# Designs tried in a protein design run: peptides against a protein of PDB entry 5KEZ. Part 181

Target 1, 320 residues: chain A of PDB entry 5KEZ
Amino acid sequence: NVAIYNPFRPWWERYQPVSYKLCTRSGNEDEFRNMVTRCNNVGVRIYVDAVINHMCGNAVSAGTSSTCGSYFNPGSRDFPAVPYSGWDFNDGKCKTGSGDIENYNDATQVRDCRLTGLLDLALEKDYVRSKIAEYMNHLIDIGVAGFRLDASKHMWPGDIKAILDKLHNLNSNWFPAGSKPFIYQEVIDLGGEPIKSSDYFGNGRVTEFKYGAKLGTVIRKWNGEKMSYLKNWGEGWGFVPSDRALVFVDNHDNQRGHGAGGASILTFWDARLYKMAVGFMLAHPYGFTRVMSSYRWPRQFQNGNDVNDWVGPPNNNGVI

## One batch from the design tools (peptide; made by RFdiffusion4, then SolubleMPNN)

Design b2_p21_7_s2 (from b2_p21_7, 13 letters changed)
Fold by OpenDDE base, seed 5:
Structure b2_p21_7_s2 (fold): chain B 320 residues (1-320), chain A 21 residues (1-21)
Amino acid sequence: as target 1 above (320 residues)
Amino acid sequence: AIPALPANPNESGKWYIGNYY
């Protein structure tokens, strides 16, 4: 991914890829392979956060300022380490004046335009699908158990399906022969927009962002909400079917206070309430559960916003 | 202090913008 030095190595640089090479500030491919092997050998499975909707931001300077040293040029859409070129992006398909998503009530913009300036890949092209599949298959062959698909809302479900159809079975050294990768898709659906979580059920599980938002409201006792109202928690609250839901109290995005779910989201900063929410989630049968493991950072609030929400995990001069 | 990144105006999107130099 792009190496950002201003601010100094923010967490979000990881979501600006310039190649599919497995070398970042967390380690190289050999170290990753070693970790996956050691984990699998003791029954711990690895799921990769796969960033396949886009490459880096359109305004990032060209050069070799990346975690693996690969050259890239956002201005010319040149990513030779893949390789991608101008033919592999949706620039000509997006009809907005800025080239960015401007209206989330327009499903075509949401899927064909740039998410906050991130160069949008033309996932309708078999070439692009194949390059992504090669990346994911390499990880499968290493021994990962599945994937979180980042920004799935911004990809056409059919394009995702086409990529998934190219994937190998899991590595038979650790998984039963014929096993398929576990897929869960990040789709932010809080209602009110044309793109729905149900559009993606055919590809695997989806994130249920209503879960953390509503649970936070209840635990915080906002708007007169009571714990007794949780007696029909799950589908009874309008959530997706349990067998399609991946549920969580917080994630790395909304932990910073201004993501999907807003201020209702509970985090480790609210220790007592957070433990109550996590305990409830783990005790209740609805959905596939995900527990957050995070870190503290020096929060600095200005006008209600944390100016240090960019801060990444503990590191040694940028190396984790 | 490093200023906060501009937020995405759309609630359902990523709240951070792509890096710009």
Scores: peptide ipSAE 0.029, ipTM 0.695, DockQ to the pose 0.442
Fold by OpenDDE base, seed 1:
Structure b2_p21_7_s2 (fold): chain B 320 residues (1-320), chain A 21 residues (1-21)
Amino acid sequence: as target 1 above (320 residues)
Amino acid sequence: AIPALPANPNESGKWYIGNYY
């Protein structure tokens, strides 16, 4: 991914890829292989956060300022390490003046325009699908068990399916023959927009963002809500079917005090309430549960917003 | 009644503000 130095190596630089090389501040490919092997050998499975909707931001300077030193040029859409070129992006499909998503009530914009300036891949193209599938299949060969598909809301479900149809079975060294990768898709659906979580049910599980948002309001006792109301928690609360839901109390985006779910989201900053919420989530049978492991950063609120919400995870290994 | 959740803002729910730095 791109190496961002202002601010200094933020967490979100990891979501700005310039190649599909396994070479980041998290480690190199050999280190990753080692981790996957060790985890699999004790029954711990690895699911990769796959960033396949886009490459890096259009405003990033061209050069070799990346975690693996690969050259890239956002201006010309040149990512030779893949390789991608200008033919592999949705620049011509997006009809907005800025090239960015301007209206989330327009499903076409949401899927064909740039997410906050991130260069949007033309997933309709078989070439692009194949490059992504090659990346994911490489990970499958290493021994991962599945994937979180980042920014799935911004991809056409059919394009996702086309990619998934190219995936190999899981590595038989650790998984039964014929095993398929576990897929869950990040779709922010809090209602009120044309894109629905149900659009993606055919591809795998979907993140249920209503879960953390509603649980937060209940645990916080907002608007007179009570724990007793959780008797029909799950589908009874209008959530997606249990077998399609991936549930969580918070994630890396909404733990920053705003975003999907707003201020209702409970985090480690509210330790007691957070433990209650996580405990409830783990005890209740609804959905596939995910527990967040995060870190503290020096929060600094200005006008109600944390200006340090960019701070990345601690790193002391001296590696880019 | 279950309170309605607010719709996603037109601004992306993902925080890539650094893209413009």
Scores: peptide ipSAE 0.030, ipTM 0.673, DockQ to the pose 0.116
Fold by OpenDDE base, seed 2:
Structure b2_p21_7_s2 (fold): chain B 320 residues (1-320), chain A 21 residues (1-21)
Amino acid sequence: as target 1 above (320 residues)
Amino acid sequence: AIPALPANPNESGKWYIGNYY
């Protein structure tokens, strides 16, 4: 991914890929392979956060400022380490003036235009699908158990399926022969927009963002909500079917005061309420549960916004 | 066994953070 130094190595640089090389602030490919092996050997499975919707931001300067030193040029859509070129992006398909998503009520914009300036890959192209599949298959062959698909609402479900259909079975050294990767898709669906979580059920599980949002409201006792209302928690609250849901109290986005769920989201900053929410989630049978492990950062609010919401995990001069 | 996937979920909003750069 791109190496950003202003601000200094933010968490979100990881979501701006310039290659599919397994070389980041977390380590190199050999170290990753070693970690996966050690985890698998003790029954801990690894699921990779796969960023496959886009490459880095359109406005990032060209050069070799990346975690593996690969050259890239966002301006010309040149990513030779893959390789991608201008033919592999949706620039001509997106019809907005800016090239970015401007109207989230237009499903075609949401999927064909750039998410906050991130160069949008042409996932309709078999070439692009194959490059992504090669990346994911490399990880599968190393021994990962599955994937979180980042920004799934910004990809056409059929394109995702086409990629998934190219994937290998899981590594038989640790998984039963014929096992397929576990897939869960990040789809932010709180209602009111054309793209629905159900559009993605055919590809795997989906993130149920209503879970954390509604649970937060209840535990905070906002708007007269009561814990007793959780009697029919799950499908009874309008959530997706349990066997399609991945549930969580918070994630890295919304614990920073933005993203799906807004101010209702409970985080470690509200320790007591957060423990209540996590405890409830783990005790309740609805959905596949995900527990957040995060860190504190020096929050600094200016005009209602944390100017340090970019701060990544504890590190030593950029090295984790 | 991996369960079959049910039909379509409801609409979702844009709840991503601001510019990533």
Scores: peptide ipSAE 0.055, ipTM 0.662, DockQ to the pose 0.063; fails the geometry check
Fold by OpenDDE base, seed 3:
Structure b2_p21_7_s2 (fold): chain B 320 residues (1-320), chain A 21 residues (1-21)
Amino acid sequence: as target 1 above (320 residues)
Amino acid sequence: AIPALPANPNESGKWYIGNYY
């Protein structure tokens, strides 16, 4: 991915890929392979956050400022380490003046235009699908158990399916023969927009952002909410079917105050309430649970916004 | 000063993706 130095190595640089090389702040491919093997050998499975909707930001300077030193040129859509070129992006498909998503009530913009300037891949192309599948299959062959598909809301479900249909079975050294990768898709659906979580059920599980948002309001006792109202928690609260839900109290985005759920989201900053929420989540049968492990950063609020929400995990000169 | 990217204007849930400028 792009190596960003202003601000200094933010967490979100991981979501600006320039190649599919397993060479990042976390280590090189050999180290990753070693980690996956060691984890699998003790029954800990690895799921990869796969960034496949887009490449890096349109405005990032061309060069070799990347975690593996690969050259890239956003301006010319040149990512030779893949390789991608101008033919592999949705520039001509997006009809907005900026090239970015301007209206989230327009599903075509949401899928075909750039997410905040991130170069949008043409996932309808078999070439692009194949490059992504090759990346994911390499990970599968290493021994990962599945994937979080980042920014799934911004991909057509059919394109996702086409990629998934190219995937190998899981590595039989650790998984039963014929096992398929576990797929969960990041889809932010709190209602009110044309794109629905249900659009993605055919591909695997989806993130249920209503879960953390609503649980936060209840535990915080906002608007007269009571714990007793959780008697029909899950589908009774309008959430997606349990067998399609990936649930969580917070994630890396919404713990920073701007994400789905807003201020209701409970985080480690509110330790007592957070433990209550996580405890409830783990005790309740609804959905597949995910627990967040985060870190402290020097929060600085200006006009209600944390100007340091970019701060990544504790690191040594950018290396974790 | 490099301006920060605005939060995702998603009505279902906004989030900040950082400043890549």
Scores: peptide ipSAE 0.033, ipTM 0.708, DockQ to the pose 0.314

Design b2_p21_7_s3 (from b2_p21_7, 14 letters changed)
Fold by OpenDDE base, seed 2:
Structure b2_p21_7_s3 (fold): chain B 320 residues (1-320), chain A 21 residues (1-21)
Amino acid sequence: as target 1 above (320 residues)
Amino acid sequence: AIPAAPANDYENPKWYISLYY
């Protein structure tokens, strides 16, 4: 991914890829392979956060400022380490004036235009699908158990399916022969937009963002909500089917900021309420549960916004 | 009887992704 130094190595640089090399602030490929092996040998499975919708931002300076030193040029859409070129992006497909998503009520824009300037990959192309599949298959062959698909809302479900159909079975050294990777898709669906979580059920589980948002309001006792209302928690609250849901109290995104119900989200900053919510989640049978392991950072609020929301995990001069 | 769940009144969640810049 791109190496950002202003601000100094923010967490979100990880979501701006310039190659599919397993070479990041966390280590090199050999170290990753070693970690996967060690984890699998003690029954801990690994699921990779796969960023496959896009490459880095269109405004990032060209050069070799990346975690593995690979050259890239966002301006010319040149990512030779893959390789990708201008033919592999949706610049000509997006019809907005800016090239960015401008209207989230237009499903075509949401999927074909750049997400906040991130160069949008042409996932309709078999070449692009194959390059992504090769990346994911390399991880599968190393021994990962599955994937979180980042920004799935911004990819056509059929394109995702086409990629998934190219995936290998899981590594038989640790998984039963014929096992398929576990897939869960990050889809932010709180209602009100044309793209629905149900569009993605065919590919695997989806993130249920209503879970943390609604649980937060109940635990906080906002708007007269009561714990007794949780008696029909799950599908009874309009959530996706349990077998399609990945549920969580918070994630790395919504523990930052305050928009889109962010204020209701419970985090470790509210320790007592957070423990209540996590305890409830783990006790309740609805959905596949995910527990957040995060870190504290020096928050500095200006006009209601944390100007330090970019701060990444504890590190030693950029090395994790 | 169990009360109906409250209606969604959240703003557009696009702000989550805006954190990437």
Scores: peptide ipSAE 0.027, ipTM 0.614, DockQ to the pose 0.060
Fold by OpenDDE base, seed 3:
Structure b2_p21_7_s3 (fold): chain B 320 residues (1-320), chain A 21 residues (1-21)
Amino acid sequence: as target 1 above (320 residues)
Amino acid sequence: AIPAAPANDYENPKWYISLYY
């Protein structure tokens, strides 16, 4: 991915890919392989956050400032480490004036235009699908158990399916023969927009962002909400079917007040309430649960916004 | 009772782009 130095190595640089090489601020491919092996050997499975909707931002300077040193040129859509070229992006397909998503009530824009400047991959192309599948299959062969698909809302479900259909079975050294990768898709669906979580059920589980948002409201006792109202928690609250839901109290985005859920989202900053919410989530049978493990950073609020929301995990000169 | 869902927030820092190295 792009190595960002202003601000200094933010957490979100990981979502600015320039290659599918497994060399990042976390380590190189050999170190990753070693970790996956050691984890699998003790029954800990690895699921990779796969950024496959896009490459880096269109305005990022060309050069070799990347975690693996690969050259890239966003301006010309040149990512030779893949390789991608201008023909592998949706620039000509997006019809907005800016080239970015301008109306989230237009499903076509949401999927065909750039997400806040991020170069949008032409996932309809078999070449692009194959490059992504090769990346994911390499990870599968290393021994990962599955994937979080980042920005799934911004990909056509059929394109995702086409990629998934190219995936290998899981590594039989640790998984039963014929096992398929576990897939969960990040889809922000709080209602009111045309794209629905149900559009993605065929590909795997989906994130249920209503879960953390509504649970936060209840635990905080906002709007007169009571915990007794949780008697029909799950589908009774309008959530997706339990067998399609991945649930969480917070994630790395909404922990910082972004993404989905707003101020209702409980985080470790609200320690007592957060423990209550996480405890409830783990006790309740609805959905597949994900527990957040985060870190403290020096929050500085200006006009209600944390100007340090970019701060990444504890690191040694940008390396973790 | 089912509370109203919060509005979507698309000001996600992961979408931030930088011109600087």
Scores: peptide ipSAE 0.029, ipTM 0.675, DockQ to the pose 0.195
Fold by OpenDDE base, seed 5:
Structure b2_p21_7_s3 (fold): chain B 320 residues (1-320), chain A 21 residues (1-21)
Amino acid sequence: as target 1 above (320 residues)
Amino acid sequence: AIPAAPANDYENPKWYISLYY
């Protein structure tokens, strides 16, 4: 991915890929392979956060400022380490003046335009699908158990399916023969927009962002909400079917007050309430549960916004 | 009672910061 130095190595640089090389601030491919093997050997499975909707921002300077030193040129859409070129992006499909998503009530913009400047991959192209599948298959062959698909809302469900149909079975050294990768798709659906979580049920589970948002409201006792209202928690609260839901109290986006859920989201900053919410989530049978492990950073609020929300995990001068 | 969900917030650094880098 792009190495960003202003601000200094933010967490979100990981979501601006320039190659599919397993070479990041967290380590190289050999180290990753070693970790996956050691984890699998003790029954811990690895699920990769796969960024496949886009490459880096269109405004990033060309050069070799990346975690693996690969050259890239966003201006010419040149990513030779893949390789991608200008033919592999949706620039010609997006009809907005800026080239970015401007209206989230227009599903075509949401999927064909750039997510705030991030170069949008043409996932309709078999070449692009194949390059992504090769990346994911390499991970499968290493021994990962599945994937979180980042920014799934911004990909056509059919394009996702086409990629998934190219995937290998899981590595038989650790998984039963014929096992398929576990897929959960990040789809932010809090209502009011044309793209729905149900559009993606055919590809795997989806993130249920209503879960953390509404649970936070209840635990905080906002709007007169009571714990007794949780008697029909799950589908009774308008959530997706339990067998399609991945549920969580918070994630790396909404613990910073943005993305989905707003101020209702409970985090480790609200320790007591957070423990209550996580305890409830783990005790209740609805959905497939995900528990967050995060870190403290020096929050500095200005006009209600944390100006240090970019701060990544603890590191030694950029090395994690 | 079933509370209404908050509106989506798309001002996420993962996304918007790419315009200014």
Scores: peptide ipSAE 0.029, ipTM 0.681, DockQ to the pose 0.181
Fold by OpenDDE base, seed 4:
Structure b2_p21_7_s3 (fold): chain B 320 residues (1-320), chain A 21 residues (1-21)
Amino acid sequence: as target 1 above (320 residues)
Amino acid sequence: AIPAAPANDYENPKWYISLYY
């Protein structure tokens, strides 16, 4: 991914890929293989946050300022380490003046235009699908158990399906022969927009962002909400089917007031209430649960926004 | 009787990323 130095190595640089090489702030490919092997050997499975909707931001300077040293040029859409070129992006498909998503009530914009300037891959192309599948298959062969698909809301479900259909079975050294990768898709669906979580059920599980948002309201006792109201928690609250849900109290985005859920989201900053919410989540049978492991950073609020929301995990001069 | 679930809230459809140095 792009190495960003202003601010200094923010967490979100990970979501600006320039290649599919396994060189990041966390380590190189050999170190990753070693970690996956060690984890698998003790029954801990690895799921990769796969950023396949886009490459880096269109405004990032060209050069070799990347975690693996690969050259890239956002201006010319040149990513030779893949390789991608201008033919592999949706620049000509997006019809907005800015090239970015301007109206989230327009499903075509949401999927064909740039997410906050991130160069949008033309996932309709078999070439692009194949390059992504090669990346994911490399990870599968290393021994990962599955994937979180980042920004799935911004990809056509059929394009995702086409990629998934190219995937290998899991590594038989650790998984039963014929096992398929576990897939969960990041889709922010709080209602009010045309794209629905149900559009993606055919590809795997989806994130249920209503879970953390509503649970936060209840635990905080906002609007007269009571724990007793959780008697029909899950589908009874209008959530997706349990077998399609990936549930969580918080994630890295909404810890920082980003993404979805608003102020109701509970985090480690509200320790007591957070423990209550996490405890409830783990005790309740609804959905596949995800528990957050995060870190503290020096929050500085200005006009209701944390100006230090970019701060990544503890690191040694950018290396984690 | 169990009350109806609260209405869905909507604020930000996706997190913002900085593109400038």
Scores: peptide ipSAE 0.028, ipTM 0.630, DockQ to the pose 0.104

